# Designs tried in a protein design run: peptides against a protein of PDB entry 3VZA. Part 98

Target 1, 98 residues: chain A of PDB entry 3VZA
Amino acid sequence: RVERLCKSKELFEERLGLEIRRIHNEQLQFIFRHIDHKDPDKPYMFTLSINEQGDYEVTSCTPPLDCISEFQLKVRETNNFSAFIANIRKAFTALSFK
Target 2, 62 residues: chain B of PDB entry 3VZA
Amino acid sequence: AAYVTQLYYKISRIDWDYEVEPARIKGIHYGPDIAQPINMDSSHHSRCFISDYLWSLVPTAW

## One batch from the design tools (peptide; made by RFdiffusion4, then SolubleMPNN)

Design b2_p20_6_s4 (from b2_p20_6, 9 letters changed)
Fold by OpenDDE base, seed 1:
Parts: sequence; structure tokens; C-alpha cells
Structure b2_p20_6_s4 (fold): chain B 98 residues (1-98), chain C 62 residues (1-62), chain A 20 residues (1-20)
Amino acid sequence: as target 1 above (98 residues)
Amino acid sequence: as target 2 above (62 residues)
Amino acid sequence: RKELEELDKEDVIELLRKIL
């Protein structure tokens, strides 16, 4: 089981180009790669916490996204975390073309 | 890292087949209405294409 | 799988709290 868990993480990281890290102050860092086809290893990332009210809170976004605040509002309203992450990736992808 | 792998599933709705060769990307995507198989030969695609394709399976509607 | 069915029932915020 331990081997499968390790393999599972590796497969998701490589195939989705998404790394998830626990960082200081009870935050998660989401690191997207494979965004820019000309530079597949270039990272696009944001950090997330659950605030005192129990709400999703984006604590950083690099590079910055003008839509991130709207997405934070949407995920709070819908609790659709999957769409939240997917929309962020879509936004990063659009940004990479500029 | 069990919780992290669970989070990956919550995000992507993908369950991998762990018994196939490394170059074979095989699994099941559980969409909102129907489950669809995934079966790709990674040696014939770029990493970016593979990621883009897999993410295209994830609905973006709120 | 029963495991995936249970994951579908779990709230994502609850899962996040387990990770954070």
C-alpha cells in the first residue's frame, strides 16, 4: 500500500503537471507545470489556506491572476473545488500565451 | 501521503491503473454522468499535451 | 470501488483540514 501511495502521487504529479505541497502557516502550495509548451518546467503556482471562518483563502498567486479573487468567491459559493483548480489552470494557460 | 492522493482524486476524478507499464497512461475518469476509460501511450505525446488532455476531462462549470 | 465512493461523499474542506 505504501508503494502504491507513493506511485500514485508521482503519477498525478507527472501526468497532471500538478504538485501539492504543505508549507508553513497551515497552507497548501499548488504548483502547475506543463503549462507553457515552450517551457514545460516553468512553474505557475498559488497557495491556499482555510481561514478562521472556514473559507477558502488564496494567500498568494505567482504569476498573479486578475481572476483569482473571483474564483475564490466562486469556490466559496459552490464548494466546487475541482472546478476551482481547473479554472485556475485554464487561467494560467491563457496567461502563458501573452 | 494518502490524503494528498485523495485530494488529487477529488480534483481530477481520475483513478489510475497501477499495474500497467510506466509508458501506458491507463485509468478511469469519473465524470458527472459517465465514467470514461483513459488509455494512452505516453511515448507518443508531449508532457504538455498529456496534461492538457487530462485536464480537459475536468469540468470547469461552477 | 467502495473507497472512491466514500471519497465522493467526503467534503473537500474536511479533506483539506486533514492535510493542512
Scores: peptide ipSAE 0.767, ipTM 0.962, DockQ to the pose 0.869
Fold by OpenDDE base, seed 3:
Structure b2_p20_6_s4 (fold): chain B 98 residues (1-98), chain C 62 residues (1-62), chain A 20 residues (1-20)
Amino acid sequence: as target 1 above (98 residues)
Amino acid sequence: as target 2 above (62 residues)
Amino acid sequence: RKELEELDKEDVIELLRKIL
């Protein structure tokens, strides 16, 4: 099972181009790669926590996204975390076209 | 790693077939209406194309 | 499979709390 889980995680990281890390102060860092086809290794990332009220809270976004605050509101309203992550990636993709 | 893998599933709704050769991207995407197979030869595509394709399977409607 | 069905039932915030 451990081998299966480790391999599965690696497959997700490579194929989705998404790395998820636990960082200080009870936060998760989401690192997107494979966004810019001209620079596949260029990272696009945001950090997320669950605040004291139990709500999703984006604590950083690099590069910054104009829509990130709206997405935070939407995920709080819908609890659709999948759409939340997918929309962030979509926004990063759009940003990569400059 | 278990919970992170579970989170990947919650995000993507993809279940990988991890017992196939590394060059074969094989799994199942569980959409809202039907489960669809994933079966790609990674040697035929760029990393960016593969990622874009897989993310295209994930609905963005809130 | 059954474990995926259970994951579908779980609130993502609960899962996040397990990770954080």
Scores: peptide ipSAE 0.770, ipTM 0.962, DockQ to the pose 0.885
Fold by OpenDDE base, seed 4:
Structure b2_p20_6_s4 (fold): chain B 98 residues (1-98), chain C 62 residues (1-62), chain A 20 residues (1-20)
Amino acid sequence: as target 1 above (98 residues)
Amino acid sequence: as target 2 above (62 residues)
Amino acid sequence: RKELEELDKEDVIELLRKIL
């Protein structure tokens, strides 16, 4: 079981280019790689928590995204977390083209 | 790590076939209407292409 | 798969709280 879980995690990390870390103060860090084809290892990341109101809260975004506040609003309204993450990746991808 | 793996599924809606050789990217993407098989030879593609392709399967409509 | 069906029913916020 543990072996399967570890392998599954590794497959997701490599294939999606997405690493998920638990960090201090009850936050998750989402690290995207494979965004820039010219620099596949360049990280694009944001951190997320659930605030006292029980809402999604983006606590940081590096590099910054103009659309992140709107996405936070959208995910609170729709609870579509999948679209939330996918749209962030899409935005990072657009940003990588400068 | 079980919950993190579950989160990956919640995000991607992908279920990997982890019993195949590492060079074979095989799984199923469960879309809102249909399930799509994934079956790629990773040796024929860059890491970025693979990631871009897989993410293209994930709907961005809210 | 039964496990995936259960995951589809689970609220993502609930899952996040289990991780955080």
Scores: peptide ipSAE 0.768, ipTM 0.962, DockQ to the pose 0.866
Fold by OpenDDE base, seed 5:
Structure b2_p20_6_s4 (fold): chain B 98 residues (1-98), chain C 62 residues (1-62), chain A 20 residues (1-20)
Amino acid sequence: as target 1 above (98 residues)
Amino acid sequence: as target 2 above (62 residues)
Amino acid sequence: RKELEELDKEDVIELLRKIL
């Protein structure tokens, strides 16, 4: 039901501090919040597409992460999308302490 | 919003209990070996702590 | 190889191209 789906989305967004949006040119935008405990609403984000070869491709990352290219390679070889997202959040968290 | 909720589940492996009051964060995390209950009072924690805790349940091993 | 069910690229494609 629509109401359940809407509630589910809202719960995930608030509790995980993760918003998922579709943006132009067939891309997904992942927006992490609740990263910086001093500024919980500060966004940490990346965008993702599937290229012509059918591979995951990170099209932007703000703020930039040195490890993002490695993670892109790892998700391509493992197809572990969950670990991909979790590792990005972990990297953003580490960055917030610098 | 079925597709996005599916993606959230595929990422987090969390299934929420939708019948409890909003202040109660209740659900189940399905790990590779054991399913663990989630049951916490949101009024006792910051938003950042809650998110950090929930993400700590998600394996980062590739 | 011991793995949980992973998200298929089709799931992402569906999210990209279909109504959320």
Scores: peptide ipSAE 0.344, ipTM 0.930, DockQ to the pose 0.282; fails the geometry check

Design b2_p20_7_s1 (from b2_p20_7, 9 letters changed)
Fold by OpenDDE base, seed 2:
Structure b2_p20_7_s1 (fold): chain B 98 residues (1-98), chain C 62 residues (1-62), chain A 20 residues (1-20)
Amino acid sequence: as target 1 above (98 residues)
Amino acid sequence: as target 2 above (62 residues)
Amino acid sequence: ELEELDKVPVKDLLLKILNS
């Protein structure tokens, strides 16, 4: 089972171009790759925590996204985490076209 | 890894077929109403195209 | 199995990851 779980993680990372890491200060780092077709390994990242109120909180976004604060509000309102992540990727994709 | 893979499913709603060869991207995407099969030959597509396609399956409506 | 996972709130899952 451990081997299958490891394989599953690797498949998701490669196929979705999304890596998820636990980093310092009780945060998760979401690293998108495969965004820029001319530079597939270029990372687009944001970090996320659950604050003391139990709310999603984006603690960083690189490169910056003008819409990230709105997305944070939307995910708090809807609890649609899937749409949250997908919209961030969509925004990063749009940004990659300059 | 277990929780992370579960998170990937929560995000993507994709369940991979782990019994096929690595070059075959096979699975099922579970949409809100319809489940759609995924079946791609990775050698026929760039990594970016594959990722873009898979993410296109994920609804962005809040 | 996926049916059971569909019942789990994402936030609970995230907290489990953060506290693992």
Scores: peptide ipSAE 0.783, ipTM 0.963, DockQ to the pose 0.919
Fold by OpenDDE base, seed 5:
Structure b2_p20_7_s1 (fold): chain B 98 residues (1-98), chain C 62 residues (1-62), chain A 20 residues (1-20)
Amino acid sequence: as target 1 above (98 residues)
Amino acid sequence: as target 2 above (62 residues)
Amino acid sequence: ELEELDKVPVKDLLLKILNS
């Protein structure tokens, strides 16, 4: 099972171009790659925590996204975390064209 | 590691086929309505295309 | 396996990751 889990993580990281890391101060870092077709290794990332109220809170976003605060509100309202991540990726993709 | 892979599934709704050759991207996407197979030859696509394609399977509607 | 996982709220999963 450990072998499968390691393989699974590797497959998701490579195929989705998404790395998920636990970092300091009880945060998760989401690192998107494969966004810019001309620079596939260029990272687009944000960090996330669960605040004292139990709400999703984006603690950083690099590069910054104007829509990130709205997405934070939406995920709090809908609890649709999948759409939250997917929309962030879409926003990063759009940003990569500028 | 287990929780992270579970999180990947929660995000993508993809379950990989772990028994195929590395060059074969095979699995199942469990969409809100129906499950659809994934079956790609990675040698025919760029990494970015593959990622874009897989993410296109993930609904963005809130 | 996946059926059981579908029952788990994402937030609970995130908290488990954060507290692991």
Scores: peptide ipSAE 0.783, ipTM 0.962, DockQ to the pose 0.916
Fold by OpenDDE base, seed 1:
Structure b2_p20_7_s1 (fold): chain B 98 residues (1-98), chain C 62 residues (1-62), chain A 20 residues (1-20)
Amino acid sequence: as target 1 above (98 residues)
Amino acid sequence: as target 2 above (62 residues)
Amino acid sequence: ELEELDKVPVKDLLLKILNS
């Protein structure tokens, strides 16, 4: 099972172009690649924590997204984490065209 | 890595077929209404296209 | 297996990742 888990992680990372890392101060870093077709390895990333109230909190976003605060609100309201991540990627994609 | 892979599933709702050759991107996407098969030859597409396609399967409606 | 995972709130999963 360990081999499959490692393989699974690698497959998701490459195919979705999304890397997930645990970083300092109890945060998760989400790193999107394959966003810019001209520079597939260019990272687009944000960090996430769960605050003391138990709410999702975006602690950084690089490059910055104007919509990130709204998305944070939406995910808190809906608990739709999948849509949260997908919308962020969509926003990064839109940003890459500017 | 178990929790991370589970998180990937929670995000994407994709379950990969781990028995195929690396160049074959095969799996199942479990959408809200219906499960859809994934079956791509990665050698025929850019990494960006593949990622864009897979993410297009993920609903963005809140 | 996936059905059981579907029952788990993402937030709980995230907390497990953060606390592991």
Scores: peptide ipSAE 0.783, ipTM 0.963, DockQ to the pose 0.939
Fold by OpenDDE base, seed 4:
Structure b2_p20_7_s1 (fold): chain B 98 residues (1-98), chain C 62 residues (1-62), chain A 20 residues (1-20)
Amino acid sequence: as target 1 above (98 residues)
Amino acid sequence: as target 2 above (62 residues)
Amino acid sequence: ELEELDKVPVKDLLLKILNS
């Protein structure tokens, strides 16, 4: 089962172009790749924590997204984390067109 | 590892078929109203196209 | 299996990852 879990993680990372890392200070880093078709390995990333109130909090976003604060509000209101991640990817995609 | 893969499922609602050859991207996306099969040959598509396609299955409505 | 996972709040998973 461990082997399957490792395989599963690798499949998700490659196919979704999304890597999830736990980084310092109790944060998760979400790294999107495969955004820019001209530069598939270019990373688009944000970091996320759960603050002391138990709310989702975006702690960084690179490159910056003007919509990220609104998305943070929306995910707190709806608890739709899937839509949260998908909308961020959509925003990064739009940004990649410059 | 286990929690991360579970998180991937919670995000994407995709369950992969792990028994197929590496070049075959096969699984099921569980949408809110319908389950949609995924079955594509990765050798026929770019990495970006594959990712874009899979993410297109994920609803963005809040 | 997936049905049981569907019952788990995402925030709980995130906390488990963060606290692991």
Scores: peptide ipSAE 0.783, ipTM 0.963, DockQ to the pose 0.912

Design b2_p20_7_s2 (from b2_p20_7, 10 letters changed)
Fold by OpenDDE base, seed 2:
Structure b2_p20_7_s2 (fold): chain B 98 residues (1-98), chain C 62 residues (1-62), chain A 20 residues (1-20)
Amino acid sequence: as target 1 above (98 residues)
Amino acid sequence: as target 2 above (62 residues)
Amino acid sequence: DLEELDKVPVKDLLLQILNS
């Protein structure tokens, strides 16, 4: 089972181009790659925490996204975390075109 | 960890087929209405195209 | 299985990752 879990994680990371890490101060870092077709390894990332009220809180976004605060509001309202992540990737993709 | 892989499923709604050869990207995407098979030859596509395609399966409607 | 996983709130998974 452990072997399968490791393989599963690797497959998701490579195929989705999304890495998820736990970092300091009780935060999760979401790192998107495969965004820029001319630079597939260029990272696009944001960090996320759950604040004292139990709400999703984006603590950083690199590069910055104008829509990130709106997405934070939307995920709090809808609890649709999948759409939250997908919309962020969509926004990063749009940004990569300059 | 198990929680991370479970989170990937929650995000993507994809369940991979772990029995196929590494060059084959095979699985099932469980959309809100119907399940759709995934079956790609990774050697025919760039990593960016593969990722873009898989993410295109994930609804962005809130 | 996936059926049981569909019942788990995402926030619970996130909290478990954060507290692991």
Scores: peptide ipSAE 0.795, ipTM 0.963, DockQ to the pose 0.926
Fold by OpenDDE base, seed 5:
Structure b2_p20_7_s2 (fold): chain B 98 residues (1-98), chain C 62 residues (1-62), chain A 20 residues (1-20)
Amino acid sequence: as target 1 above (98 residues)
Amino acid sequence: as target 2 above (62 residues)
Amino acid sequence: DLEELDKVPVKDLLLQILNS
């Protein structure tokens, strides 16, 4: 099972182009790659925490997204975390076209 | 950790087939209405295309 | 299994990751 879990993580990272890391100060870092077809390894990332009120809070976004605050509000309202992540990726994709 | 892979599933709703050859991207996407099979030959696609395709399976409606 | 996993709130899962 351990081997499968390791393999699973690797498969998700490569196929989705999404790495999830726990970083300092009780935050998760979400790193998207495979966004820019001309530069597949270029990272697009944001960090997330759950604040003292129990709400999702985006603590950083690189590159910055104008829509990130709205998405934070939406995920708090809907609790649709999947859509939250997918919409962020969509926004990063749009940004990659400059 | 197991929690991370579980999180990937929560995000993507994809369950991989772990018994196939590495070049075969095979699994099931569990959408809100119907489960759809995934079956791709990775050698025929770029990494970006594969990722874009898989993410296209994930609804963006809130 | 996936059926049981579907019952777990994402927030709980995230907290487990953060507190692990």
Scores: peptide ipSAE 0.794, ipTM 0.963, DockQ to the pose 0.934
Fold by OpenDDE base, seed 4:
Structure b2_p20_7_s2 (fold): chain B 98 residues (1-98), chain C 62 residues (1-62), chain A 20 residues (1-20)
Amino acid sequence: as target 1 above (98 residues)
Amino acid sequence: as target 2 above (62 residues)
Amino acid sequence: DLEELDKVPVKDLLLQILNS
């Protein structure tokens, strides 16, 4: 089972181009790759915490997204975390076209 | 790793087939209304195309 | 299994990751 879990993580990371890391100060870092077809390894990332009120809070976004604050509001309202992540990736994709 | 893989599933709603050869991207995406099979030969696609395709399966409606 | 996992709130998973 442990071997499968390790394999599963690697498959998700490569196939989705999404890496999830726990970083300092009780935050999660979401790193998207495979966004820019001309530079597949270029990272697009944001960090996320759960604040004292128990709400999702984006603590950083690189490169910055104009829509990230709205998405934070939406995920708090809907609790649709999947759509939250997918919309962020969509926004990064749009940004990559400059 | 267990919680992270579970999180990947919660995000993507994809369950991989772990018994196929590495070049085969096989699994099932569980959408809200339908379950869609995934079956790709990774050697025939770029990494970006594969990722874009898989993410296209994930609804963006709030 | 997946059916049981579907019942777990994402926030709970996130907290588990953050607290591990």
Scores: peptide ipSAE 0.795, ipTM 0.963, DockQ to the pose 0.913
Fold by OpenDDE base, seed 1:
Structure b2_p20_7_s2 (fold): chain B 98 residues (1-98), chain C 62 residues (1-62), chain A 20 residues (1-20)
Amino acid sequence: as target 1 above (98 residues)
Amino acid sequence: as target 2 above (62 residues)
Amino acid sequence: DLEELDKVPVKDLLLQILNS
């Protein structure tokens, strides 16, 4: 059901404030919005790939996060991708207050 | 885009109710221990509040 | 089916997206 899938994607994008895009060089771009309450449309982004070893690799992060390398390590160890994404959003949220 | 919607579920563990009016945010969050209902009137909250709330349902423990 | 989806590793899902 194409209509259901399209609607589902839109609901997740709006409600979670998270957009997921496939971009060049076999990467996924994760775009968080609704982070900064003063500027809800301000994007917070990171890109992700699966490297040749099959490991998660963050290829960019805007704005930069000091903890992103640690999170990459943790997700490789735990394979808890949900926590990975949630922690990144939490970090972006903390950054928005600075 | 089936894989993308599946990815959203894998991340959030939320399953939406697609039969309600657009202003109603209704679904189920499947936590590690218990499933919790989601039922919000979006007209009563900012987009940031809604997103923050939904993400608060997602465990951050590794 | 969510029960079946729970069995799918996220990494496999990501690879499917990347290879689409």
Scores: peptide ipSAE 0.795, ipTM 0.963, DockQ to the pose 0.897

Design b2_p20_7_s3 (from b2_p20_7, 11 letters changed)
Fold by OpenDDE base, seed 1:
Structure b2_p20_7_s3 (fold): chain B 98 residues (1-98), chain C 62 residues (1-62), chain A 20 residues (1-20)
Amino acid sequence: as target 1 above (98 residues)
Amino acid sequence: as target 2 above (62 residues)
Amino acid sequence: SREELDKVPVTELLKKILSS
C-alpha cells in the first residue's frame, strides 16, 4: 500500500503539474508547473495555512495574483477547496500570457 | 503520503488506474453529475497539454 | 472509500497533514 501511495503522489505531481509540500510554520506550499508552455518547469506557487479561527489563509503567492485575496474570501464562504485551487491555476495561466 | 493523495483527490476528483503502462494516463474523474473516464496516451501530448486538459475537468464555479 | 472521503472536510484533512 505504501508503494501505491508513493506512486499515486508521483502521478498526481506529474500529471496535474502540482506539488504539495509541507513547509515551516505549519504551512503547505502548492507549486504549479506546466503552466507556461514555453517554460513548463517554471514554478507558480502559493502557501497556505489554517489560521486560529480555522479559516484558509494564503500566506504568500509567487508570482503575486491580484485575485488571490478574493479567492481566499470565496473559499472561506463556499468551502469549495477544489474550485479554489483550480481558480488559482487559472489565474496563474492567465498571468503567464502577459 | 496517504493524506496528501487524499488531498489530491479532493482537489481534482480524479482516481488513477495504477495498473497500466507508464505512458498511459488512465483513470476516472468524478464530476458533480457523472463520472467520466480518462484514457490518454501521454506520448502524444506535451506535459502542459496533459495538465491543462486534466485541470479543465475541474469545475471553477464556487 | 471515495464516498467516505467525500464526507471529510478539507480543513480537517489539511490539519492532519500539518500535524504529521
Scores: peptide ipSAE 0.763, ipTM 0.961, DockQ to the pose 0.946; fails the geometry check
Fold by OpenDDE base, seed 5:
Structure b2_p20_7_s3 (fold): chain B 98 residues (1-98), chain C 62 residues (1-62), chain A 20 residues (1-20)
Amino acid sequence: as target 1 above (98 residues)
Amino acid sequence: as target 2 above (62 residues)
Amino acid sequence: SREELDKVPVTELLKKILSS
């Protein structure tokens, strides 16, 4: 099962171009790649925590997204985490077009 | 690792078929309506295309 | 199972990841 879990993680990372890391101060880092077709390895990332109120809180976003605060509000309202992540990726994709 | 893979599922709603050759991207996407199979030959696509395609399966409606 | 996993709030899953 451990081998399967490791393989699963690798498959998701490669196929979705999304890496998830636990970083300091009880945060998760979401790193998107495969965004820019001209530079597939260029990372687009944000960090996330659960604040004291139990709400999703974006603690950083690189590169910055104008819509990230609105997405944070939306995910708090809807609890649709999947749409939250997907919309962020969509926004990063749009940003990659400059 | 278990929780992370579970998180990937919560995000993507994809289950991979782990018994196929690495070049075969095979799995199931569990959308809100009907589950749909995924079956791609990775050798025919760029990494970016594959990722874009898979993410296109994920609804963005809140 | 996936059915059981669908019942788990993402926030709980995130907390488990952060506490593991």
Scores: peptide ipSAE 0.762, ipTM 0.961, DockQ to the pose 0.949
Fold by OpenDDE base, seed 4:
Structure b2_p20_7_s3 (fold): chain B 98 residues (1-98), chain C 62 residues (1-62), chain A 20 residues (1-20)
Amino acid sequence: as target 1 above (98 residues)
Amino acid sequence: as target 2 above (62 residues)
Amino acid sequence: SREELDKVPVTELLKKILSS
């Protein structure tokens, strides 16, 4: 089972181009790659925590997204975390076209 | 690893078929209405195309 | 099961990851 779990994570990382890391101060870092077709390894990332109220809180976004605050509001309202992540990727993709 | 893979499922709603050859991307995407099979030959596509395609399966409606 | 996993709030899952 452990081997399957490891393989599963690797498959998700490569196929979705999304790496999830636990970083300092009880945060998760979401790193998107495969965004820029001309530079597939260029990372687009944001960090996320759960604040004292139990709400999603984006603590950083690199490169910055104008829409990230709105997305944070939306995910708090809808609890649709899947759409939250997907919309962020969509926004990063749009940004990559400059 | 278990919780992270569960999170990947929560995000993507994809369940991979882990018993196929490495070049084959097989799985199921569980959408809100229907389940859609995934079956790709990775050797025929760029990494970016594959990722874009898979993410296109994930609804962005809130 | 996937059905049971679908019932788990993501926030709880995130907390489990952050506490691991």
Scores: peptide ipSAE 0.761, ipTM 0.961, DockQ to the pose 0.946
Fold by OpenDDE base, seed 2:
Structure b2_p20_7_s3 (fold): chain B 98 residues (1-98), chain C 62 residues (1-62), chain A 20 residues (1-20)
Amino acid sequence: as target 1 above (98 residues)
Amino acid sequence: as target 2 above (62 residues)
Amino acid sequence: SREELDKVPVTELLKKILSS
């Protein structure tokens, strides 16, 4: 089972181009790659925590996204975390076209 | 890793087939309507294309 | 099961990850 879980994680990381890490201060870092077709390894990332109220809170975004605050609001309203992540990737993709 | 893989599922709604060759991207996407199979030959696509395709399966509607 | 997992709130899952 452990071997399968490790393989699963690796498959998701490579195929989705999304890495998820625990970082300091009880935060998760989401690192997108495979965004820029000209530079597939270029990372696009944001960090996320759950505040005292239990709400999603984006603590950083690199590169910055104008829409990230709106997305934070939307995910708090809808609890659609999948759409939250997908929309962030979509926004990063749009940003990569400059 | 269990919780992380569960999170990946929560995000993508994809289950991988772990019993195939590495070059074969096989799985199932559980969409809001019906489950759809995934079956790609990774050797025929770029990493970016593969990722873009898989993410295209994930609805962005809130 | 996937059906059981579908019922788990993401926030709970995130908390599990952060506490692991």
Scores: peptide ipSAE 0.762, ipTM 0.961, DockQ to the pose 0.926

